# Designs tried in a protein design run: peptides against a protein of PDB entry 2AZE. Part 13

Target 1, 148 residues: chain A of PDB entry 2AZE
Amino acid sequence: AQECQNLEVERQRRLERIKQKQSQLQELILQQIAFKNLVQRNRHAEQQASRPPPPNSVIHLPFIIVNTSKKTVIDCSISNDKFEYLFNFDNTFEIHDDIEVLKRMGMACGLESGSCSAEDLKMARSLVPKALEPYVTEMAQGTVGGVF
Target 2, 101 residues: chain B of PDB entry 2AZE
Amino acid sequence: GRLEGLTQDLRQLQESEQQLDHLMNICTTQLRLLSEDTDSQRLAYVTCQDLRSIADPAEQMVMVIKAPPETQLQAVDSSENFQISLKSKQGPIDVFLCPEE

## One batch from the design tools (peptide; made by RFdiffusion4, then SolubleMPNN)

Design b1_p9_2_s1 (from b1_p9_2, 3 letters changed)
Fold by OpenDDE base, seed 1:
Structure b1_p9_2_s1 (fold): chain B 148 residues (1-148), chain C 101 residues (1-101), chain A 9 residues (1-9)
Amino acid sequence: as target 1 above (148 residues)
Amino acid sequence: as target 2 above (101 residues)
Amino acid sequence: MRFSHVKVL
């Protein structure tokens, strides 16, 4: 029947929307874990050192990074007010945001790549509210979305 | 019948989406709390050692860019040219280099 | 490489 066909189309639309929201939720969880883990690490380090690091030795979020071969020649043009920058490279480069940097640092406990050890999973769970713990477990097991 | 089954499926999907929305709200709330906490923001930093851990310092140069919100970034990576353009409207852009050991 | 007004960490 036509009515069943219409509902099947709607069903598919909702499934796709849910899939998108699941992806967004996973990213939000990873960000939360990464940020809290970073803060926790640095707090502990400063407590052990009994002082914060020198201001010029650290970079606060947010930021982006650009990496390229050490052999790459870079020409940089900067406006007088430093509002505009132009970089010209003679070879390829990469750009990464701060979240990706934190992930590569292991701040997301390997949850982003399904590489969580038991200890990593324990850490990840400790950095989210209790209501999110089941979802963190699902992410680690790779079973997110299995209910659909 | 089939109609009743589909109707039931849609109701279940609605409930599932509501659950996702609730969890997302929890996440966004937590992230907002982090952004509003002065101590957390003070501790939200990386070191040169951290940057070296994600790129081989013997082979790669790492440049860090701090720009105000809504800064425009345009990148071209082709065989003809390799270029990054930055344009801020809210303040100066800062660029940092991580030295080799 | 040529940089202008770049700060080294």
Scores: peptide ipSAE 0.041, ipTM 0.904, DockQ to the pose 0.038
Fold by OpenDDE base, seed 3:
Structure b1_p9_2_s1 (fold): chain B 148 residues (1-148), chain C 101 residues (1-101), chain A 9 residues (1-9)
Amino acid sequence: as target 1 above (148 residues)
Amino acid sequence: as target 2 above (101 residues)
Amino acid sequence: MRFSHVKVL
């Protein structure tokens, strides 16, 4: 019947919406873990050193990274007020956001790529509220994506 | 029947989405708490050593860009053109390099 | 000038 067809369309629409939200949730969890892990690492490091790092030796979030071969010739034009930048490269470059940098640093405990050891998983779980722990476990197992 | 089955599926999907929304709210709350905590933000940084770990400074030049919110970034990476354009309307853009660079 | 505003960490 037409009613059944309408409901099937609605079902598919809802499934797609849920799928999108699942992806968003996973990213949010990774961000939370990465940020908290970074903060924890730095807190410990500063405690051990009994001092904060020199102000100009660190970069605070947020930021982006641009990298290219050292052989790449770069022309940079900067406005006087530093509101505008133009970079011209003679070869390819890469752009990475801070989250990707943190992931590459291992701050997300390998949860993002399925390379999560037992210790990594323990760390990841410790950095999220209890309600999120089951989802972290599912992420580590690669079993997310289904309907609850 | 089929209608009843579909109706039940939709109810279950609604419950699933509600659970998902709840978890997302928890996550966003935690992230907000982190952003509002002065000490956490003070500790939310990377070092040159961190940057070296993700890009070999012997082979790669690494540039760090800090830009205000809503900064426009346009990048072209093709055989014909390699360009990055940045335009801020809320403040200056800062660019950093590691000391060995 | 070019890179005049680039800061060394």
Scores: peptide ipSAE 0.044, ipTM 0.903, DockQ to the pose 0.038
Fold by OpenDDE base, seed 5:
Structure b1_p9_2_s1 (fold): chain B 148 residues (1-148), chain C 101 residues (1-101), chain A 9 residues (1-9)
Amino acid sequence: as target 1 above (148 residues)
Amino acid sequence: as target 2 above (101 residues)
Amino acid sequence: MRFSHVKVL
């Protein structure tokens, strides 16, 4: 009886760990898709333009964004060496990382929200190694909850 | 019996976790390759148009911050205090704004 | 001081 109880505890521990790893894997896959899709898009755009964009017209990863209402008053204090910044807002703001930006741009093909069209899914699959394609399909279907 | 069943379940869970680990290794390898590829890094950028697409430019201002690794970021967003502080020890912090339309 | 050293893209 006690042995069975111990094994049940271990079972629950492993199940929880698996869930965590599933979440981590999904995020890694989304990052891979988003990055590769972004690179592919930009490569194509530069080929069409026959030149790269002006250096001061783009922001390279990594970065974060801060967004707030255009009505928000922002006071900024900057050190002379630009090592320190202090922003004071008179209203709420949001902070997002570059991955979230890419997701909102559709670079993850809507896979993150389960809004992946057939075309989006095809793109997503093409941007991962073959071994990851089944998992991408499961993510699109929302069936990742299985224990494999 | 129950003991045998639990033992079998644990073995199956172990195999499942190993499969996950394998897939994660593949994925992390791909991400590492991307980080090591100079051309990919050169092409890993967003434009002002991209930034405008994620928030209504008529309503929202978007500010981009590029900070060196290990930069300290503190954000306070409460009813009485709205503040972001940044402190870098490895180089200057760059802040960018998209042009207003 | 508001955006004194901010680069406009």
Scores: peptide ipSAE 0.039, ipTM 0.904, DockQ to the pose 0.038
Fold by OpenDDE base, seed 2:
Structure b1_p9_2_s1 (fold): chain B 148 residues (1-148), chain C 101 residues (1-101), chain A 9 residues (1-9)
Amino acid sequence: as target 1 above (148 residues)
Amino acid sequence: as target 2 above (101 residues)
Amino acid sequence: MRFSHVKVL
């Protein structure tokens, strides 16, 4: 009886670990799709323009963004060497990583929310190795969660 | 019996996890390849237009922060304190504003 | 349009 109980605890532990890894895998897939889609978009744009964008008109990954109302008062302190920053706000702010920005740009093809058109899904599948295509399909359908 | 059933379940879960690990390794490899490809990295950028689509500078102040790896970030967002602290050990931190128009 | 460094006021 005790042995069975121990194995059941281990079973639950493994199930939870698998669930966490599934979440990690989904995020990795979204990152891959978003990055490749972004690169593809920019490559096409530069080809059409026959030149790269002006240096100060773009921000390369990685980055984070901070946004707040324009009415928010911000006090900023910066060290002389720019190694340290301190921002004090008088109201709420938002922080977004670059991946979230890409998602909101549609670079992940709506896969992050399972909101993919047929064209979106086609694009998403085209940006991953063959072995990942079934998982992308499951993500689009919102059916991820099963055990292999 | 029950013991045999549980043992079998654990073996099946192990196989499932191995398959999952394999897929994760594929993804990790792809991301590494992207990071090592200089052309891809050159093209991995967003524009002001992109950022405006996320948060309109007419209504929102939008800052972009580029910090070296291992930069410490502390953020507090509560009714009593709204603060962001950044501390880098590897180099300077760059902060940019996206123009309104 | 271009990005600009944040200046401390």
Scores: peptide ipSAE 0.038, ipTM 0.902, DockQ to the pose 0.043

Design b1_p9_2_s2 (from b1_p9_2, 4 letters changed)
Fold by OpenDDE base, seed 5:
Structure b1_p9_2_s2 (fold): chain B 148 residues (1-148), chain C 101 residues (1-101), chain A 9 residues (1-9)
Amino acid sequence: as target 1 above (148 residues)
Amino acid sequence: as target 2 above (101 residues)
Amino acid sequence: MRFSHVIVK
């Protein structure tokens, strides 16, 4: 009886760990897709333009963005060496990392929200190694809840 | 019996976790390759148009912050205090504003 | 430490 109880505890521990790893894997896959899709898009754009964009017209990863109402007043204090910044807002703001930006741009093909069209899914699959394609399909279907 | 069943379940879960680990290794390898590829890093950028697309440019201002690794970020967003503090140890922080349309 | 103040709108 006690042995069974111990094994049940271990079972629950492993199930939780697997669940966490599933979440981590999904995020990593989304990052890979988003990055590769972004690079592909920009490569194509530069080929069409026959030149790279002006240096000051683009922001390279990594970055974060802060957005707020245009009515929000922002006071920014900057150290002389630019090592320290202090922003004071008179209203609420939002912070987003670059990955979230890429997702909102559609670079993850809507896979993150389960809104992946057939074309999006095809693109997503093409941007991962073959071994990851089945998992991408499961993510699109929302069936990742299994234990493999 | 129940003991045998649990033992079998644990073995199956172990195999499942090993499969996950394998897939994660593949994925992390791909991400590492991307980080090591100079051309990919050169092409890993967004435009102001991209940034405007994630927030209504008519209503929202978008500010971009590029900070060195290990930069400390503190954000307070409460009814009485709205603040972001950044402290870098490895170099200067750059801040950019997206032009308004 | 000396700071520069900038107002961003």
Scores: peptide ipSAE 0.070, ipTM 0.905, DockQ to the pose 0.036
Fold by OpenDDE base, seed 4:
Structure b1_p9_2_s2 (fold): chain B 148 residues (1-148), chain C 101 residues (1-101), chain A 9 residues (1-9)
Amino acid sequence: as target 1 above (148 residues)
Amino acid sequence: as target 2 above (101 residues)
Amino acid sequence: MRFSHVIVK
């Protein structure tokens, strides 16, 4: 009886760990898709333009976005060496990392929200190694969650 | 019996986790390759147009922060205090404003 | 260390 109880505890522990890893894997997949899709888009765009974009017109990863109302007053204090910044706002702000930005740009093909058209899914699958394609399909279908 | 069933469950879960770990390793490898590829890194950028699509500068002021790794970011967003503090140990921090256009 | 204040409105 005690042995069974111990195993039940272990079983639950493993199930939870697997669940956590599933979430991590999904995020990794989304990152991979988003990054590759972004690179692919930009490569194509530069080829079409026959030139890279102007230096000051692009922001390379990694980055963080901070947005607030245009009416928000921002006081910024910057150290002389730019090692330290202090921003004071008179209203709420939002912070977004580059991955979130890419997702909102559609670089993850809507896979993150389960809003993936057939074409989006095709793109997503094409941006991952073959071994990951089944999992991408499961993500699109919302069937990820069971232990495989 | 119950014991045998639980034992079998654990074995199955172990196999499942191993498969999961394998897939994760594949993913991390791919991401590493991207990070190590100079051309990919050169092409890993967003434009002002992209940023406008996320947060319209007509309504929102958008700042882009480029900070070295391990930069400390402290944010307070409460009714009484709205503040962001950045402290870098590895180099200067760059802040860009997305033009309203 | 010197700080520069920038007001963004």
Scores: peptide ipSAE 0.063, ipTM 0.904, DockQ to the pose 0.035
Fold by OpenDDE base, seed 3:
Structure b1_p9_2_s2 (fold): chain B 148 residues (1-148), chain C 101 residues (1-101), chain A 9 residues (1-9)
Amino acid sequence: as target 1 above (148 residues)
Amino acid sequence: as target 2 above (101 residues)
Amino acid sequence: MRFSHVIVK
């Protein structure tokens, strides 16, 4: 019947929406873990050193990274007020956001790629509220993506 | 029947989405708390050593860009053109080079 | 609009 067909369409729409939200949640969890892990690392490091790092030796979030071969020639045009930049390269470059940098640093405990050790998983769980721990476990197992 | 089955599926999906929304709210709340905590933000940084672990400055030039929110970034990376354009509406953009150790 | 040109290598 037409009613059943309408409900099937609605079902598919809802499934797709849930799928999108699942992806968003996973990313949010990774961000939370990465940020908290970074803060924890730095707090410990500063405590051990009994001082903060030199002001110009660190980059605070947020940021993006651009890297290219040291052989690459870069022409940079900057407005006087520094509101506009134009970079021209003579070869390929890479752009990475701060989250990707943190992931590559291991701040997300390998949860993003299914490379969690037992210690990694323990750390990841410790950095999220209790309600999120089951989802972290599912992420580590690669079993997310289904309907609750 | 089929209708009853579909109706039940939709109810279950609604419950699943509600649970998902709840978890997302918890997560976003934690992120907001982190962003509002002065000490956490003070500690939310990477070092040159961190960046070197991602891209070795002995072989790669590493540029760090700090831009205000809503800054427009346009990048072209093709055989014909290699370009990055940045345009901020809310303030100046800062660019830093990561030196070799 | 005025620009400053910098060569980075």
Scores: peptide ipSAE 0.061, ipTM 0.905, DockQ to the pose 0.036
Fold by OpenDDE base, seed 2:
Structure b1_p9_2_s2 (fold): chain B 148 residues (1-148), chain C 101 residues (1-101), chain A 9 residues (1-9)
Amino acid sequence: as target 1 above (148 residues)
Amino acid sequence: as target 2 above (101 residues)
Amino acid sequence: MRFSHVIVK
């Protein structure tokens, strides 16, 4: 019947939406863990050093990084007010956001790839509210994807 | 029947989505709290050592870009064109080079 | 608008 067909279409639509939200939630969890872990690391480091790091030695979030071979020639055009930039490269480049940088630093405890040691998982769980701990566990096991 | 079954499935999916939305709201709230905490923001930084661990300046040129919110970014990476364009409407864009040492 | 050009290697 047409009505059943319509409901099946809606069912598939909702399933897809849930899947997308699951992906978004996982990213949000990773961001939270990465941020809190970073803050914790830096707090400890500053406590040990009894001072903040030198001003020009750190970059505060948010940021993006662009990297390319040192052999790559880059032409950079900058407006007077620095509101506009144009970079032209003669070869490929990479762009990474700050979250990706944090992940590669291990700030997300390997949760992004489901590669968590017992200690990593313990750390990850400690950095999220209780309600999110089961989801963190699922992420670590690579078993996320079920419907609640 | 089939209709009743599908209707039940949709209700169950709605409940599942509501639970998912709840968890997302928790995460969003936590991130907002972090953004509002001045101490956390003060400590939310990476070092040059961190950046070197991602891309070694001995082999790679590493630029850090700090741009105001809503900055337009256009990137093209193809055999015919390699370009990044940035346009801010809220303030100046800052670009830094990561030292090799 | 005036631009400044920098060549980076």
Scores: peptide ipSAE 0.062, ipTM 0.904, DockQ to the pose 0.036

Design b1_p9_2_s3 (from b1_p9_2, 3 letters changed)
Fold by OpenDDE base, seed 5:
Structure b1_p9_2_s3 (fold): chain B 148 residues (1-148), chain C 101 residues (1-101), chain A 9 residues (1-9)
Amino acid sequence: as target 1 above (148 residues)
Amino acid sequence: as target 2 above (101 residues)
Amino acid sequence: MRFSHVQVL
């Protein structure tokens, strides 16, 4: 009886760990898709333009964004060496990382929200190694909850 | 019996976790390759148009922050205090604004 | 001081 109880505890521990790893894997896949899709898009755009964009017209990863209402008053204090910044807002703001930006841009093909069309799914599959394609399909279907 | 069943379940869970680990290794390898590829890094950028697409430029201001690794970021967003502080020890912090339309 | 040393894209 006690042995069975111990094994049940271990079972629950492993199940929880698996769930955590599933979440981590999904995020990694989304990052891979988003990055590769972004690179592909920009490569195509530069080929069409026959030149890269002006250096000061783009922001390279990594970055974060801060957004707030255009009505928000922002006071900024900057050190002379630009090592320190202090922003004071008179209203709420949001902070997002670059991955979230890419997701909102559709670079993850809507896979993150389960809004992946057939075309989006095809793109997503093409941007991962073959071994990851089945998992991408499961993510699109929302069936990742299985224990493999 | 129950003991045998649990033992079998644990073995199956171990195999499942190993499969996950394998897939994660593949994925992390791909991400590493991307980080090591100079051309990919050169092409890993967003434009002002991209940034405008994620927030209504008529309503929202978008500010981009590029900070060196290990930069300290503190954000307070409460009813009485709205503040972001940044402190870098490895180089200057760059801040960019998207032009308003 | 508002947006000093901020680059406009």
Scores: peptide ipSAE 0.036, ipTM 0.903, DockQ to the pose 0.038
Fold by OpenDDE base, seed 4:
Structure b1_p9_2_s3 (fold): chain B 148 residues (1-148), chain C 101 residues (1-101), chain A 9 residues (1-9)
Amino acid sequence: as target 1 above (148 residues)
Amino acid sequence: as target 2 above (101 residues)
Amino acid sequence: MRFSHVQVL
């Protein structure tokens, strides 16, 4: 009886760990898709333009975005060496990482929200190694959650 | 019996986790390859147009922060205090604003 | 240290 109880505890522990890893894997997949899709998009764009974009017109990853209302007053203090910044806002702000930005740009093909068209899903699958394609499909279908 | 069933469950879960770990390793490898590829990194950028697409430029101001790794970011967002503090140890921090339309 | 007061319009 005690042995069974111990195993039940272990079983539950493993199930939870697997669940956490599933979430991590999904995020990794989304990152991979988003990055590759972004690179692909930009490559094609540069090829079409026959030139790279002006240096000051693009922001390379990694980055963080802060957004706030245009009505927000921002006081900024910057050290001379630019090692230190202090921003004071008179209203709320939001902070987003580059991955979230890419998702909002659609670079993850809507896979993050389960809103994938057939074309989006095709794109998503094409941006991952073959071994990950089934999992991408499951993500799109919302069937990820069971232990495989 | 119950013991045998639980034992079998644990074995199955172990196998499942190993499969999961394998897939994760594949993903991390791919991401590493992207990070190590100079051309990919050169092409890993967003434009002001992209940034405007994710936030209504009529309503929101978008500020981009590029900071060296391990930069300390502290944010306070309360009714009485709205503040972001950045402290870098490895180099200068760059802040960019998208131009207005 | 530089200080700027920015009002986004």
Scores: peptide ipSAE 0.039, ipTM 0.903, DockQ to the pose 0.033
Fold by OpenDDE base, seed 1:
Structure b1_p9_2_s3 (fold): chain B 148 residues (1-148), chain C 101 residues (1-101), chain A 9 residues (1-9)
Amino acid sequence: as target 1 above (148 residues)
Amino acid sequence: as target 2 above (101 residues)
Amino acid sequence: MRFSHVQVL
């Protein structure tokens, strides 16, 4: 019947929307874990050192990084007010945001790649509200979205 | 019948989406709390050692860019040219290099 | 490489 056909189209539309929201939620969870883990690490380090690091030795979020071979020749042009930058490279480069840097540092506990040890999972769970713990577990097991 | 089954499925999907929305709200709230906490923001930093852990300083040059919100970034990576253009409207852009050990 | 007004960490 036409009614069933219409509802099946709607069903598929909703399933796709839910899938997108699941992806967004997973990213938000990873960001939360990464940020809290970073803050926790640095707090502990400063407590052990009994002082904060020198201001010029750290980079605060947010930031982006650009990396290229150390053999790459870079020409940089900067406006007088430093509002505009132009970089010309003679070879390929990579750009990464701060979240990706934190993930590569292991701040997301390997949850982003499904590489969580038992200890990693324990840490990840400790860095989210209780209501999110089941979802963190689902992410670690790779079973997110299995109910659909 | 089939119609009733599909209707039931749609109701279940609605409930599932509502659950997702609730969890997302919890996450966004937590992230906002982090951004509003002065101590958390003070501690939200990486070191040169951290950067070395993700890119070998013996082989790669690592440049860090701090730019105001809404800064335009345009990158071209082709056989003809390799270029990054930055344009800020809210303040100066700062660039840092991680030294080789 | 040429850099202008770049701070080294």
Scores: peptide ipSAE 0.035, ipTM 0.902, DockQ to the pose 0.038
Fold by OpenDDE base, seed 2:
Structure b1_p9_2_s3 (fold): chain B 148 residues (1-148), chain C 101 residues (1-101), chain A 9 residues (1-9)
Amino acid sequence: as target 1 above (148 residues)
Amino acid sequence: as target 2 above (101 residues)
Amino acid sequence: MRFSHVQVL
């Protein structure tokens, strides 16, 4: 009886670990799709323009963004060497990583929310190795969660 | 019996996890390849237009922060304190503003 | 200060 109980605890532990890894895998897939789609978009744009964008008009990954109401008062303290920053706000702010920015730009083809058109899904599948295509399909359908 | 059933379940879960690990390794490899490809990295950028589509500078102030690896970030967002602290050990931190249209 | 040493894109 005790042995069975121990194995059941281990079973639950493994199930939870698998669930966590599934979440990690989904995020990795979204990152891959978003990055490749972004690169593809920019490559096409530069080809059409026959030149790269002005250097000061773009921000390369990685980055984070901070946004707040334009009415928010911000006090900023910066060290002389720019190694340290301190921002004080008088109201709430938001922080977003570059991946979230790409998602909101549609670079992940709506896969992050399972809101993919047929064209979006086609694009998403084209940006991953063959082995990942079934998982992308499951993500689009919102059916991820099963055990292999 | 029950013991045999549980043992079998654990073996099946192990196989499932191995398959999952394999897929994760594929993804990790792809991301690494992207990071090592100089052309891809050159093209991995967003524009001011992109940033405006996320948060309109007419209504929102948008800052972009580029910091070296291992930069410490501490953020507090509560009714009593709204603060972001950044401390880099490897180099300077760059902060950019997206201009209004 | 506000936005000291911040670069505008």
Scores: peptide ipSAE 0.036, ipTM 0.902, DockQ to the pose 0.040

